# Peptides against a protein of PDB entry 4JHK: the designs that were tried, part 116

Target 1, 212 residues: chain A of PDB entry 4JHK
Amino acid sequence: EDYKIQSFDLETQKLLKTALKDPGSVDLEKVSSVIVDQSLKDQVFSREAGRICYTIVQAEAKQTNGSVFRRNLLNRLQQEFKAREETRKRSTQEWVCLVSFICNIFDYLKVNNMPMVALVHPVYDCLFRLAQSDALKNEEEVDCLVLQLHRIGDQLEKMNVQLMDELFNLLRDGFLLQEDLSSMGRLLLLEILEFRAGGWKLSDTAQKYYYS

## One batch from the design tools (peptide; made by RFdiffusion4, then SolubleMPNN)

Design b2_p19_3_s4 (from b2_p19_3 with Y2F T3V Q11E E16K)
Fold by OpenDDE base, seed 4:
Structure b2_p19_3_s4 (fold): chain B 212 residues (1-212), chain A 19 residues (1-19)
Amino acid sequence: as target 1 above (212 residues)
Amino acid sequence: SFVPADMEEVEELIDKITS
């Protein structure tokens, strides 16, 4: 299911549409703030936000050879990342939205068709946090962890296989040893363990579930 | 991943997310 910009009020819709087509005519700092704020509230939007951000980056590069939007976006992202523990304490929903957004930016905001190296460790840090015992007992956090690994796990592994091995050691231990996992949480951990073991390949049915 | 190549693809993306 595709997200629609109609979720925003008319003024914000116009702002975002103009940013996509004529980024030089809008306040790109404001645009970045709007996108981040909405991504922290709506996980569905956070899945689409990376595509929107990439489009704005490309439009600005072509129009003015500028990078104002990307700079503001990454600065805000860094601020949210630094405050991630407080966000998690305040709202599990906002926390998983933050992780989803960071992972989506990693997935879509490429440099020379390559992932931004600067985002690799922040992404892993978020996933490692979700792999801790206090997070694994929360089904919402497990859902987020497994979803992100399905979407970008193969890319992340290519960037740093050692960190991926360490992450999956935690997931295996959680699956085998942690007693307060929900039934669904345990099933999700098993599924993602098998997914990586199978080479990060999805069936057509699974592809639709995770990417549609 | 989705990577727009030119302005035409930008327009297509806008149409997709606004209609």
Scores: peptide ipSAE 0.030, ipTM 0.618, DockQ to the pose 0.026
Fold by OpenDDE base, seed 2:
Structure b2_p19_3_s4 (fold): chain B 212 residues (1-212), chain A 19 residues (1-19)
Amino acid sequence: as target 1 above (212 residues)
Amino acid sequence: SFVPADMEEVEELIDKITS
């Protein structure tokens, strides 16, 4: 996917850095809003935003034993999730960024080293939406779908194997039956089908592709 | 899955994105 990395202005940079070092000294609602806004615009940031969020959560917990940031983050995330169809209609790129962000939050924001149960269905809902025929024909959406499954598929399956089976039934059907897939899209679907069948274990090549 | 980053790694990530 071809996109330009959006840089933060100096004020935003300072805000984020301060949130990391001294979360009690900043408006954490504003910080969460900034992170979500940027994640919707910048896929690279979206892919890594969970790490930033996790760090802020940990910093706030250590400093004040508070959870203001997480609460605001999840509230905003819920709002964006509810509006996901509108987002998709407006911009495919923003839509896949949203999915990427939600999945990344799922991956990083863990409680007692466990995924947040409340995020399981929202994540699956996003992935199921990407697995619909109108989405599978768009290579950008297929890229997003496959990327997320590579990154968090094993965790999601552990949370709900039934939904994962249903999801992959759709992917299999898409691979076999849908005629308007791009060549690359078809290859990606095949690859992810094989990836799960292989126990969610990445090859060296896949590791480089998805995490470099 | 991802391994959560420490504070310094996140700062480096921010620098990378903003540079």
Scores: peptide ipSAE 0.109, ipTM 0.698, DockQ to the pose 0.026
Fold by OpenDDE base, seed 1:
Structure b2_p19_3_s4 (fold): chain B 212 residues (1-212), chain A 19 residues (1-19)
Amino acid sequence: as target 1 above (212 residues)
Amino acid sequence: SFVPADMEEVEELIDKITS
């Protein structure tokens, strides 16, 4: 998937572009809040925001050796994660956007070229919530769950295989036993079960579906 | 709100919130 920055208003476009080119000249706390706000409202953006964030982090590091943007970004992320149940209650759309955003940040923001250990449990917590029966009956939540596992499942498993086993036990039980799954939801669960069993390797068809 | 000074502080804060 590709997100186009022209979807933002002119003021926001200018702010983000300046953050990429000259991060020392803008309020990077404001930049981080703008990115998080948009990620919570736009599913496409939430799945792509990590690339923008990574670029800003690198730009700031190179220009000023600073980390103001990353600190503020993660601080806001922590706040949203803490309020995740209320978010889900209020809006399924915002909830899946939040999960997508958290997973995307996990994917792109590395510490010494490794995934941030501190984000492992938050990501799993979100995925486990999506794997509960009340969430599995919602196709939007199942789609989010399966999408994230396709994108970062192999990385997450390397960080904690026990949690991944537990998660997939829930998914297997949901697939086999839960009666109120949608047809697409059931197909997605089967596909992700097979995907992991196959070593997290995408077919050409699956790659087009999840990354185009 | 608290803004961590480095990655270690960020990870500690996240760990605290998610514990």
Scores: peptide ipSAE 0.015, ipTM 0.498, DockQ to the pose 0.089; fails the geometry check
Fold by OpenDDE base, seed 5:
Structure b2_p19_3_s4 (fold): chain B 212 residues (1-212), chain A 19 residues (1-19)
Amino acid sequence: as target 1 above (212 residues)
Amino acid sequence: SFVPADMEEVEELIDKITS
């Protein structure tokens, strides 16, 4: 499902638009809450959320040299991250939305054109959780895992190659040894193993598929 | 365009999410 700001009520639409153009004139805590709430129930929105967040951060920095939005955003993310096991138990969909959102924030919210170091371990923790046997048997979780690795795997590896090696050891073991994987899940694991082995490079067709 | 260069990304994003 494609995201459009028209899916929000008029007040929320105005809030988000104003935050982008004039962040100093709005409640940036409320803005962050709206973005996080929507990202937790709409995985497609998570992609746009990353771009929106980056834009607001830049706008606030230029306008007031402030970082209120980023602070509130990251605080909310930390709260959701801490409760991730409860979220997963309650709803697989909400769990994969959370992972997707955290990964997209990692991807888009750069500091001096570099990933935020503080997000590296939280991202890996989420991916390692998706790589456990009880998660690999769920195709929805495998879809999420593979999607994130396609999008940010190369960046994550640059931040910590040891953790990436450990993660892919789990994925290889899952592919080879776990019996209750779905057919598609097994194929996705094989594909991501091959993707990393190939240097994290997508074809033009694959690029469009994973980033459209 | 009447949009300043430093606001170009903002306008592009707004256009995208409102289209």
Scores: peptide ipSAE 0.031, ipTM 0.614, DockQ to the pose 0.019

Design b2_p19_4_s1 (from b2_p19_4, 8 letters changed)
Fold by OpenDDE base, seed 5:
Structure b2_p19_4_s1 (fold): chain B 212 residues (1-212), chain A 19 residues (1-19)
Amino acid sequence: as target 1 above (212 residues)
Amino acid sequence: SSLEEELRKKSLEDLEKAS
C-alpha cells in the first residue's frame, strides 16, 4: 500500500514506513507524536492519518499484541480535546484541524467495522461547538462542520440520533435566524440540512448545484 | 475475532484512562 507522507523529511518517512510494516522495531510514541502534530497543521494529511493510524494499530496488535501506539495516540487526542477552547482562541485553523483529526480517527479507527463508542461524545461536542453562533459566523468553521457531517454524519446518527437531532436544530436555527453568516456559510448549512434529509446522500444534481 | 475484541477493549480503556 502507498501512503501520502511526502510532507515529512526522509528520516521521518522511513520511520513511518517501518511503523506500518514492523511496528515493534520503532519508537511508537514518537510515531504517534509525529502523526498528531502534522494532523493539527494539515487537514489533508489528517484524513490520511486516520488510515495510517488504523494500519499501525492493526500491525502492532498482530505482531506483538501490543497497544503502545494506540495508547499514545488516544492519550494525545484527549489532551488536545481538553484544550480545544484554548486552541480555538489561538488559531481557528488549528481548531478545525483538531476537529478534523478527531473525526477522521472516529471514521478509520474501527473494530469489526464499528466505531469506538468512547469517541462519540467527543465528536459531538466538537460539532456542537462549531454549531454555536460565534462559530457559525466563521466560514472556516462552517466548512469544517459540514465536511465532517458529510464524512461521518450517518455513522454518528446511528450511534445517537437524539444528539444528531439536537445538532441539526441548531443548524436550522442558524440558517434561518442568524444574520451574520457569510453567503457561502449559509449555502453550506442549507446543503447539509438537505443532505441529512435525503438520507445522508447527495444526488448528482445537488452535487452540481452546491459544489461546482 | 478475538484480536479485534481485545483491540476494542484496550482502545476504550486507553481513552478512558486519558480522560
Scores: peptide ipSAE 0.025, ipTM 0.621, DockQ to the pose 0.068
Fold by OpenDDE base, seed 1:
Structure b2_p19_4_s1 (fold): chain B 212 residues (1-212), chain A 19 residues (1-19)
Amino acid sequence: as target 1 above (212 residues)
Amino acid sequence: SSLEEELRKKSLEDLEKAS
């Protein structure tokens, strides 16, 4: 299987490839750090990173019944989550990449074929931050918010419907009451409101209206 | 924060369940 790791130098690519096939032969702490670092810079890779992480976790479990990689990954994720406000202040891009990465890990890294319970509140916390007025006026943050809800909203709702209701109350209020939204931002909020109302699905008509 | 502590606690629980 092919993985999108061409953005790394050749030595790092080799490291990642080895981790995917023979995780016991590499420094898995280093591997996790490299993946997180790149995910904070490149949102495209951030999406792929979830798949890569899943594969490494499965490979290590199969090879040694170990969980060194997952432990290190989650530890680094915790560190980045704790520093999320500083990250947002420093770089909106890195902030939305962080949110995307956390959401992708939630999406791909399953425990006993279920989402990791430990990630539920952190994911919601990130989405709630994106739903604040100061974030909704930034189209890049709205893009991230709506994208993640499209990807994992149905899963998150199953984990905690009360938080999802609260989140969408904020989005509704933003759509209706906030005056400094961009035109696209307002459109995206409307779309995601309709998306959830439709059972996390879009009709063909809605798909054409919002994304064609 | 309480959220960060819960994350730490539950992450360990998830790791144990997956082991």
Scores: peptide ipSAE 0.027, ipTM 0.652, DockQ to the pose 0.137
Fold by OpenDDE base, seed 2:
Structure b2_p19_4_s1 (fold): chain B 212 residues (1-212), chain A 19 residues (1-19)
Amino acid sequence: as target 1 above (212 residues)
Amino acid sequence: SSLEEELRKKSLEDLEKAS
């Protein structure tokens, strides 16, 4: 299978490839740091990073029954999460990359085939931040919010439906009441409201309306 | 924050369950 790691230099690509196949032969702390660093710069990679991380975790578990990579990954993720407001102030792009990364780790990195409980609140916290008025006026943040909800909303709701209800109350209010939404932002909010209402699916009619 | 602390605590718990 192929992983999208072309954005890395050749040496780092080799490191990642080795980690995927023979994690015991590399510095897994370094690997985790590299993945997180790149995920904060490239939202496309942030998505791919989840898959890569899952593969490395599984490979290490099978090879050495270890969890060094996952531990280091989550430690770094915690650090970035704690600094999320600073990141948002510094760069909207890095902020949405961080959110994307956290959400994709939630999506791919399972414990006993279940989502990691430790990530539930952090994910919601990020999404709630994106649902605040100051974020909803920024189309890039709305794009991120809606994208993540499309990807993991159904899973996340299963973990805590009450928080999901609260989140969507904010989105509804934003759609209905906030004046400084972009046209696209408003459209996206409407779409995601309908998406959840439809059981995290779009009907054929809705799909045609929004994406034809 | 409470969420950050919860992350730390539950992360360890999840790691223990997974190992």
Scores: peptide ipSAE 0.027, ipTM 0.654, DockQ to the pose 0.144
Fold by OpenDDE base, seed 4:
Structure b2_p19_4_s1 (fold): chain B 212 residues (1-212), chain A 19 residues (1-19)
Amino acid sequence: as target 1 above (212 residues)
Amino acid sequence: SSLEEELRKKSLEDLEKAS
């Protein structure tokens, strides 16, 4: 299976490839650090990072019945999550990369083919933060929020429908009441409201309207 | 794992503080 790791230098690519096939032969703490660091810089890579992480976790479990990689990954994730407000204040780009990474880990890093229950609240915390008035006025944050809900909204709702209802109440209020939304931001909020209302699906007509 | 539970716990604490 092919993984998109061409953005790394050759040495790091070799490290990652080895981790994917023979995790016991590499420093898995270093591997996790490299993946997290790149995910915090590149939102596109964060999606691929989810797949890579899942593969490494499974490979290590199969090879040694170990969980060193996952522990290191989640430890770093916890550190970044705790500092999320500081990250947001420093850089909106880094903040949305962090949210994207957490959401993609939730999406791909399954346990017994099920989402990690421990990640449910952290994911919702991030999405609720993006749904606050001070975040909704920033189109970059709205883009991130809507993208994540398109990717994992249906899964999150299955884990906790009450939190999803509360989240979408905030989005509805933002759409209707907040004055300093950008035109695109308002459009995206409307789209995601309709997306959920349609069972996390978009009609062909609506798809063409919002995403031409 | 204990680490996963700690992540969950910290998230819950943040929610409680925000409430």
Scores: peptide ipSAE 0.028, ipTM 0.614, DockQ to the pose 0.095

Design b2_p19_4_s2 (from b2_p19_4, 8 letters changed)
Fold by OpenDDE base, seed 2:
Structure b2_p19_4_s2 (fold): chain B 212 residues (1-212), chain A 19 residues (1-19)
Amino acid sequence: as target 1 above (212 residues)
Amino acid sequence: SKLEEELREKSIKALEEAS
């Protein structure tokens, strides 16, 4: 398997590679911190981070029956989540990276082959924040919102359909009523509304409309 | 907030159940 860790320096790459294969031989707290730090800077890596984290969790479980990495990862994630408003205020880019990371951890890091229940509300909270009027006017936040819903919307809905309904009510209202949406933002909202309505997939007709 | 507290509580519980 190949993991996209080229953004790290060589020493850190070695650390991560070792963690993936022999987690008992490295400081897993440090590994978790490195992954979270990079995920907060690079949204592309945030996606990859989920896969990496899952692999390390599985490797540690098999090797030592331990859960040190997951514990540290979730602790750090909790810290970042608690500070999400501060992060958003400081940097939209870091904020959307945080959301992306949380969503991707939800996507990849399963417990007994099921999504972690502990992450459901935090994920929704992030998505609801992106669905507020002050966020919808920012195309970068809309991009993030729509991207995450494409990736995990179906899974997330299964965890709590009521919250998903409430979320999409906000998105509908934003699409219909909010005046300061960008053209692309409005298009993305429409697309995601249709995406969910179509069972979290686009019809051939919709595919042609949005992406032809 | 309630969400932060829920995250903490459920995270601990999930870790205990998964370990």
Scores: peptide ipSAE 0.020, ipTM 0.564, DockQ to the pose 0.152; fails the geometry check
Fold by OpenDDE base, seed 5:
Structure b2_p19_4_s2 (fold): chain B 212 residues (1-212), chain A 19 residues (1-19)
Amino acid sequence: as target 1 above (212 residues)
Amino acid sequence: SKLEEELREKSIKALEEAS
């Protein structure tokens, strides 16, 4: 399989390629650190990172029945999550990358084809933060919120429908009542409201209206 | 627009019925 790791230097690329095939021969703590660091800078990579992480986890489990990589990855995620408000204050871009990465890990790093229960509340906490008034006025935060709900909203709802209802109450209120939304932000909120109402899918007509 | 209004009403109604 091919993985999009061209953003790394050649030495790191070699490290990652080796981790994907022979995880027991590399420092998996270093590998996890490199992946997290890059994911906090690049939302596009964060999606690929989820796939890479899953592959490494599976390879390590198969090779040694170990979980060193996953443990280090999740520990780092917990550290970043705890510091999320500081990150948001420092850089909105880094904040949305953090949310994207956590959501992508939730999406890809499944256990027995089931989401990791431990990530449910952290994911919701991030999405609720994006749904606050001070975040909804920022288009890049709305973009992130809507993107994650498109990708994992149906899975999250299955884990906790009450939290999803509460989240969408905030989004509905934001759409209807908040005055300082951008035009695109308001459009995206409307789209995601329809997306959930339609069973977490878009019709061809809606797809054309919002994304063409 | 008419389309936005229609989508808004549909979405809000669906959310209210689900709550």
Scores: peptide ipSAE 0.013, ipTM 0.423, DockQ to the pose 0.024
Fold by OpenDDE base, seed 3:
Structure b2_p19_4_s2 (fold): chain B 212 residues (1-212), chain A 19 residues (1-19)
Amino acid sequence: as target 1 above (212 residues)
Amino acid sequence: SKLEEELREKSIKALEEAS
């Protein structure tokens, strides 16, 4: 498979390619750090990062039955998660990249073909933060929230339907009651409300209404 | 935007899966 790592310099690309095929021959702590750092800068890459991380985890497991990469990755993720409020204050862009990265790791980094239970609450915590009124007024944060719910909402609901209900109560209230939403933000909230109501799917009519 | 494009793609895929 081809991985989208063109945003890295050539030396780092080589490092990542080696990690994908022969993880035992590289510094996996450095690899994890590089992936996290880039994911915090590029939301598009954060999606690819999930796939890359899964591949490295699988490669290391097969090669040495080890989990050094996953451990380092999750440790760094935990550090960034703990500092999420400070990150948000510093840069909305970095904050939404962090959320995107956490959600994408949840989506791709399966353990025994199952979602990592340990990531469920951190993911919900991030989404709930995006659903607060001070975040809903920012279109960039609404974009992130709705995008993640489109990507992993059905999986998250299976893990905890109560939290999903609570989250969507906030989104409904935001759509109906919050006055300082952007036009696009309000449209996106309406769309995602309908998306979930339709079993995490949209009708052809709805698709034309929202996206044409 | 990049986010809007990804959202549209995901929505389209969801429709395809539902059909």
Scores: peptide ipSAE 0.014, ipTM 0.396, DockQ to the pose 0.023
Fold by OpenDDE base, seed 1:
Structure b2_p19_4_s2 (fold): chain B 212 residues (1-212), chain A 19 residues (1-19)
Amino acid sequence: as target 1 above (212 residues)
Amino acid sequence: SKLEEELREKSIKALEEAS
């Protein structure tokens, strides 16, 4: 299977390829750090990173019944999560990449074919931060918020419907009451509100409005 | 409108990526 790792130098590509095939022969802490670092810079890779991480986890489990990679990955994620406000202040791009990466890990890195319960609150915390008024006025943050909800909203709701209700109350209020939203931001909020209302799919009404 | 078109494109992309 092919993985999108062409953005790395040749040595790092070799490291990643080896981790995918023979994880026991490489420094899995280093591998996890490399993946996280790149995911904070490139949102496109962030999506692929979820798949890569899942593959490495499965390979290590099969090879040695170990979980060194997953442990290191989650530890690094926790560090980045704790520093999320500093990251947001420094770079909106890195912040939305961080959120995207955490959401992608939630989406791909299943345990016993189930989402990792430990990631539920961190994911919601990130989405709630994006739903604050100071973030909703930034289209890049709204884009990220709406994209993640499209990707994993239904899964997150299954994990905690109360938090999802609270989140969407904020989004509704933002859509209706916040005056400094961009036009696109407001439309995105409307779309995601209707998306959830339609059972995390587009209703006929929404289809007509947005795609006609 | 242009905005609706852009929103449509983003929505389609999101749906495809979610699939």
Scores: peptide ipSAE 0.018, ipTM 0.420, DockQ to the pose 0.024

Design b2_p19_4_s3 (from b2_p19_4, 10 letters changed)
Fold by OpenDDE base, seed 5:
Structure b2_p19_4_s3 (fold): chain B 212 residues (1-212), chain A 19 residues (1-19)
Amino acid sequence: as target 1 above (212 residues)
Amino acid sequence: SSLEKELREQALKDMEEAA
C-alpha cells in the first residue's frame, strides 16, 4: 500500500517506510514523534497518520508481539492533550490539528476491533471545548467540530450516549441562542444536528444543500 | 494495559479540572 508521506524529507520517508514493514529495525519513539509533530501542523496528514499508525501497530505486534510504538504514541498524545488550552491560545490551527489527530487515532487504533476506552473522555473533552461559546464563534473550530462528529460521532455515542446528549444540547443552544456565529458556522451546526437526528446519516440531497 | 488505565484515570482528572 502507498502512504502519503511526500511532505517529509527523504530520510524521514525511508524511516517511515521501514517502520511500516520492519518496525523492529527502527527507533519507534522517533517514528511516533515525527508522526505527531507533522499531524499538529497538517490536518490533512492527521487523517493519513491514523492509518499509518494502525499499520505500524499491527506490524510490530506481528513481528515482535511488542507495543513500543503505541505506548510512545499515546504518551505523546496525552502530553499534548494536557497542554490543549495553551495550544489553543497560541494557535487555533494547531489546536484543531490536535483535535483532529486525537479523533483520527480514536478512529483507527482499535483494540480487538474496539475503540480504546482510554481515549473516550479525551475526545469528548476536546469536542466539548469546541462547543463552548468562545469557540463556536470561530469558523475554523466549528469546521473541526463538525468534521469529527461526521467521522466518529456514531462510535462515540455508542461509548457514552449521555455525554453525546450533553454535547448536542450545547450545540443546539449555540445554534439557537448565540448571536456572533458566522453564517457558515450556523449552517454547519444545523447540519450536524440533523445528521445525528437522522441516525448519523446524510442523504445525497441534504449533502448537496449543505456542502455544494 | 497499564498505560490505558493510566490514561483513562488522567483523562478523568483533566476533564474534571476543565469543567
Scores: peptide ipSAE 0.032, ipTM 0.649, DockQ to the pose 0.134
Fold by OpenDDE base, seed 2:
Structure b2_p19_4_s3 (fold): chain B 212 residues (1-212), chain A 19 residues (1-19)
Amino acid sequence: as target 1 above (212 residues)
Amino acid sequence: SSLEKELREQALKDMEEAA
């Protein structure tokens, strides 16, 4: 399979390729760190990172019945999650990358073909943070919020519908009551409200309205 | 936080499985 790792230097690419095929022959802590570091810089890569991580996890499980990579990945994720407010203060871009990464890991890193329960609340916490008024006024954060909900909202709701209801209450209030939303931000909030209301799908008419 | 605890718990489970 082809993985989008061309953004890394050749040595790192080799490391990642080896990890994908023969995880026992590489430093999986280093691999996890590299993936996380890049995911914090490139939101697009964070999507690919989920797929890569899943593959490595499966490869290690098959090869050694181990979970060293997953452990290191989650440990690093925890560290970044703990520092999320500091990250947000430092760089909105890094913050949304972090959220994207966490959400994509949730999306791809399945255990027994199910989402990792341990990631549910962290994901919601990130989304709730994006749903606060100080974040909703930032289009970049709204973009991230809506994007993640499009990607994993249906899965996340299945894990905890109560939290999803609470989240969307905030989004509704933001849409209706917050005055300093950008036009695009407001549009995106409306779209995502309708998206969920439609069973995490958009009608053809709605699709044309919002994205054409 | 409970969120951090959940991540730690998962990490611990992974460590136990790997040990």
Scores: peptide ipSAE 0.034, ipTM 0.676, DockQ to the pose 0.139
Fold by OpenDDE base, seed 3:
Structure b2_p19_4_s3 (fold): chain B 212 residues (1-212), chain A 19 residues (1-19)
Amino acid sequence: as target 1 above (212 residues)
Amino acid sequence: SSLEKELREQALKDMEEAA
């Protein structure tokens, strides 16, 4: 399987490839740090990071029945999550990358073929933060919010429908009541409201309308 | 934050498994 790691230098690419095949032969703390650091800078990579992390976790489990990589990954994730408000203040781009990364880890890093329950509330917390008025006025944050809901909204709802209802109440209020939304932001909110109302799917006609 | 604790708790579980 080919992984999209071309954004790294050749030495780091080699490190990642080795971790994917023989995790016991590399420093898994370093590997986790490299993945998290790049995920905070590149939102496109943050999705690939989920696949990479899952593969390394599975490889380590098979090789040594260990979970050193996952431990280091989650420890770093905890640190970044704890500092999320400071990150948002410093850089909107890094903030949306962090949210994207957490959501993609939720999406790919399954345990016994189930989502990690421990990530449910942290994911919702990030999405709720994006749904606040001060975030909805920023198109970059709205883009992130809508993208994650398209990717994992159905899974999150299965984990906690009450939180999803509360989240979408905020989105509906934002769409209807907030005056400083961009035109695209308002369009995206309307689309995601329709997306959920349609059972987390959108008709081809509607898809062309919103994303033409 | 209780949400931060959830991530910590999972990390701790992984540490226990790795030990």
Scores: peptide ipSAE 0.032, ipTM 0.683, DockQ to the pose 0.125
Fold by OpenDDE base, seed 1:
Structure b2_p19_4_s3 (fold): chain B 212 residues (1-212), chain A 19 residues (1-19)
Amino acid sequence: as target 1 above (212 residues)
Amino acid sequence: SSLEKELREQALKDMEEAA
């Protein structure tokens, strides 16, 4: 299996490759830290990070029935989540990377083939923050919000439909009432509203309209 | 704070269930 880890130095690449095959032979705390650090810098990598993390978790469970990696990963995730407002203040890019990372971990790390319940509220909190007026005016944040809802919205709704209804009320109000949305931002909000209304699916006609 | 505590506690439960 091919993993996109070219952005790391050779030593770190070796560390990651070893963790994927023989997790018991490496410092899994260090591995988790490296993955989180890179995910906070590169939103594209955050998706790959979820897949990598899943593989390491499965490998460790199979090899030693251990959960050292997952524990360290979630601990670091919690630390970053707690500091999310400071991160947003410092850098919008780092903030959307953090949201992307949390959402991708939610998507890939499952317990008994179910999403981790512990991550439901943190994910919603991030999405609600992106749905605030001060965030909706920033296209980068809107892009992140809509992307995550496309990826995991159906799963999140199954976990808590009430929160999803509340979230989409904010998005509807933003679409209808907020004056300082970009044209693309407004288009994306409309698209995601229709996406959910269609059962988290996009018709061929809508696909052509929004993405042609 | 409450959410953060819940995250830690539930994460542990999830990990235990998965083990």
Scores: peptide ipSAE 0.032, ipTM 0.652, DockQ to the pose 0.124

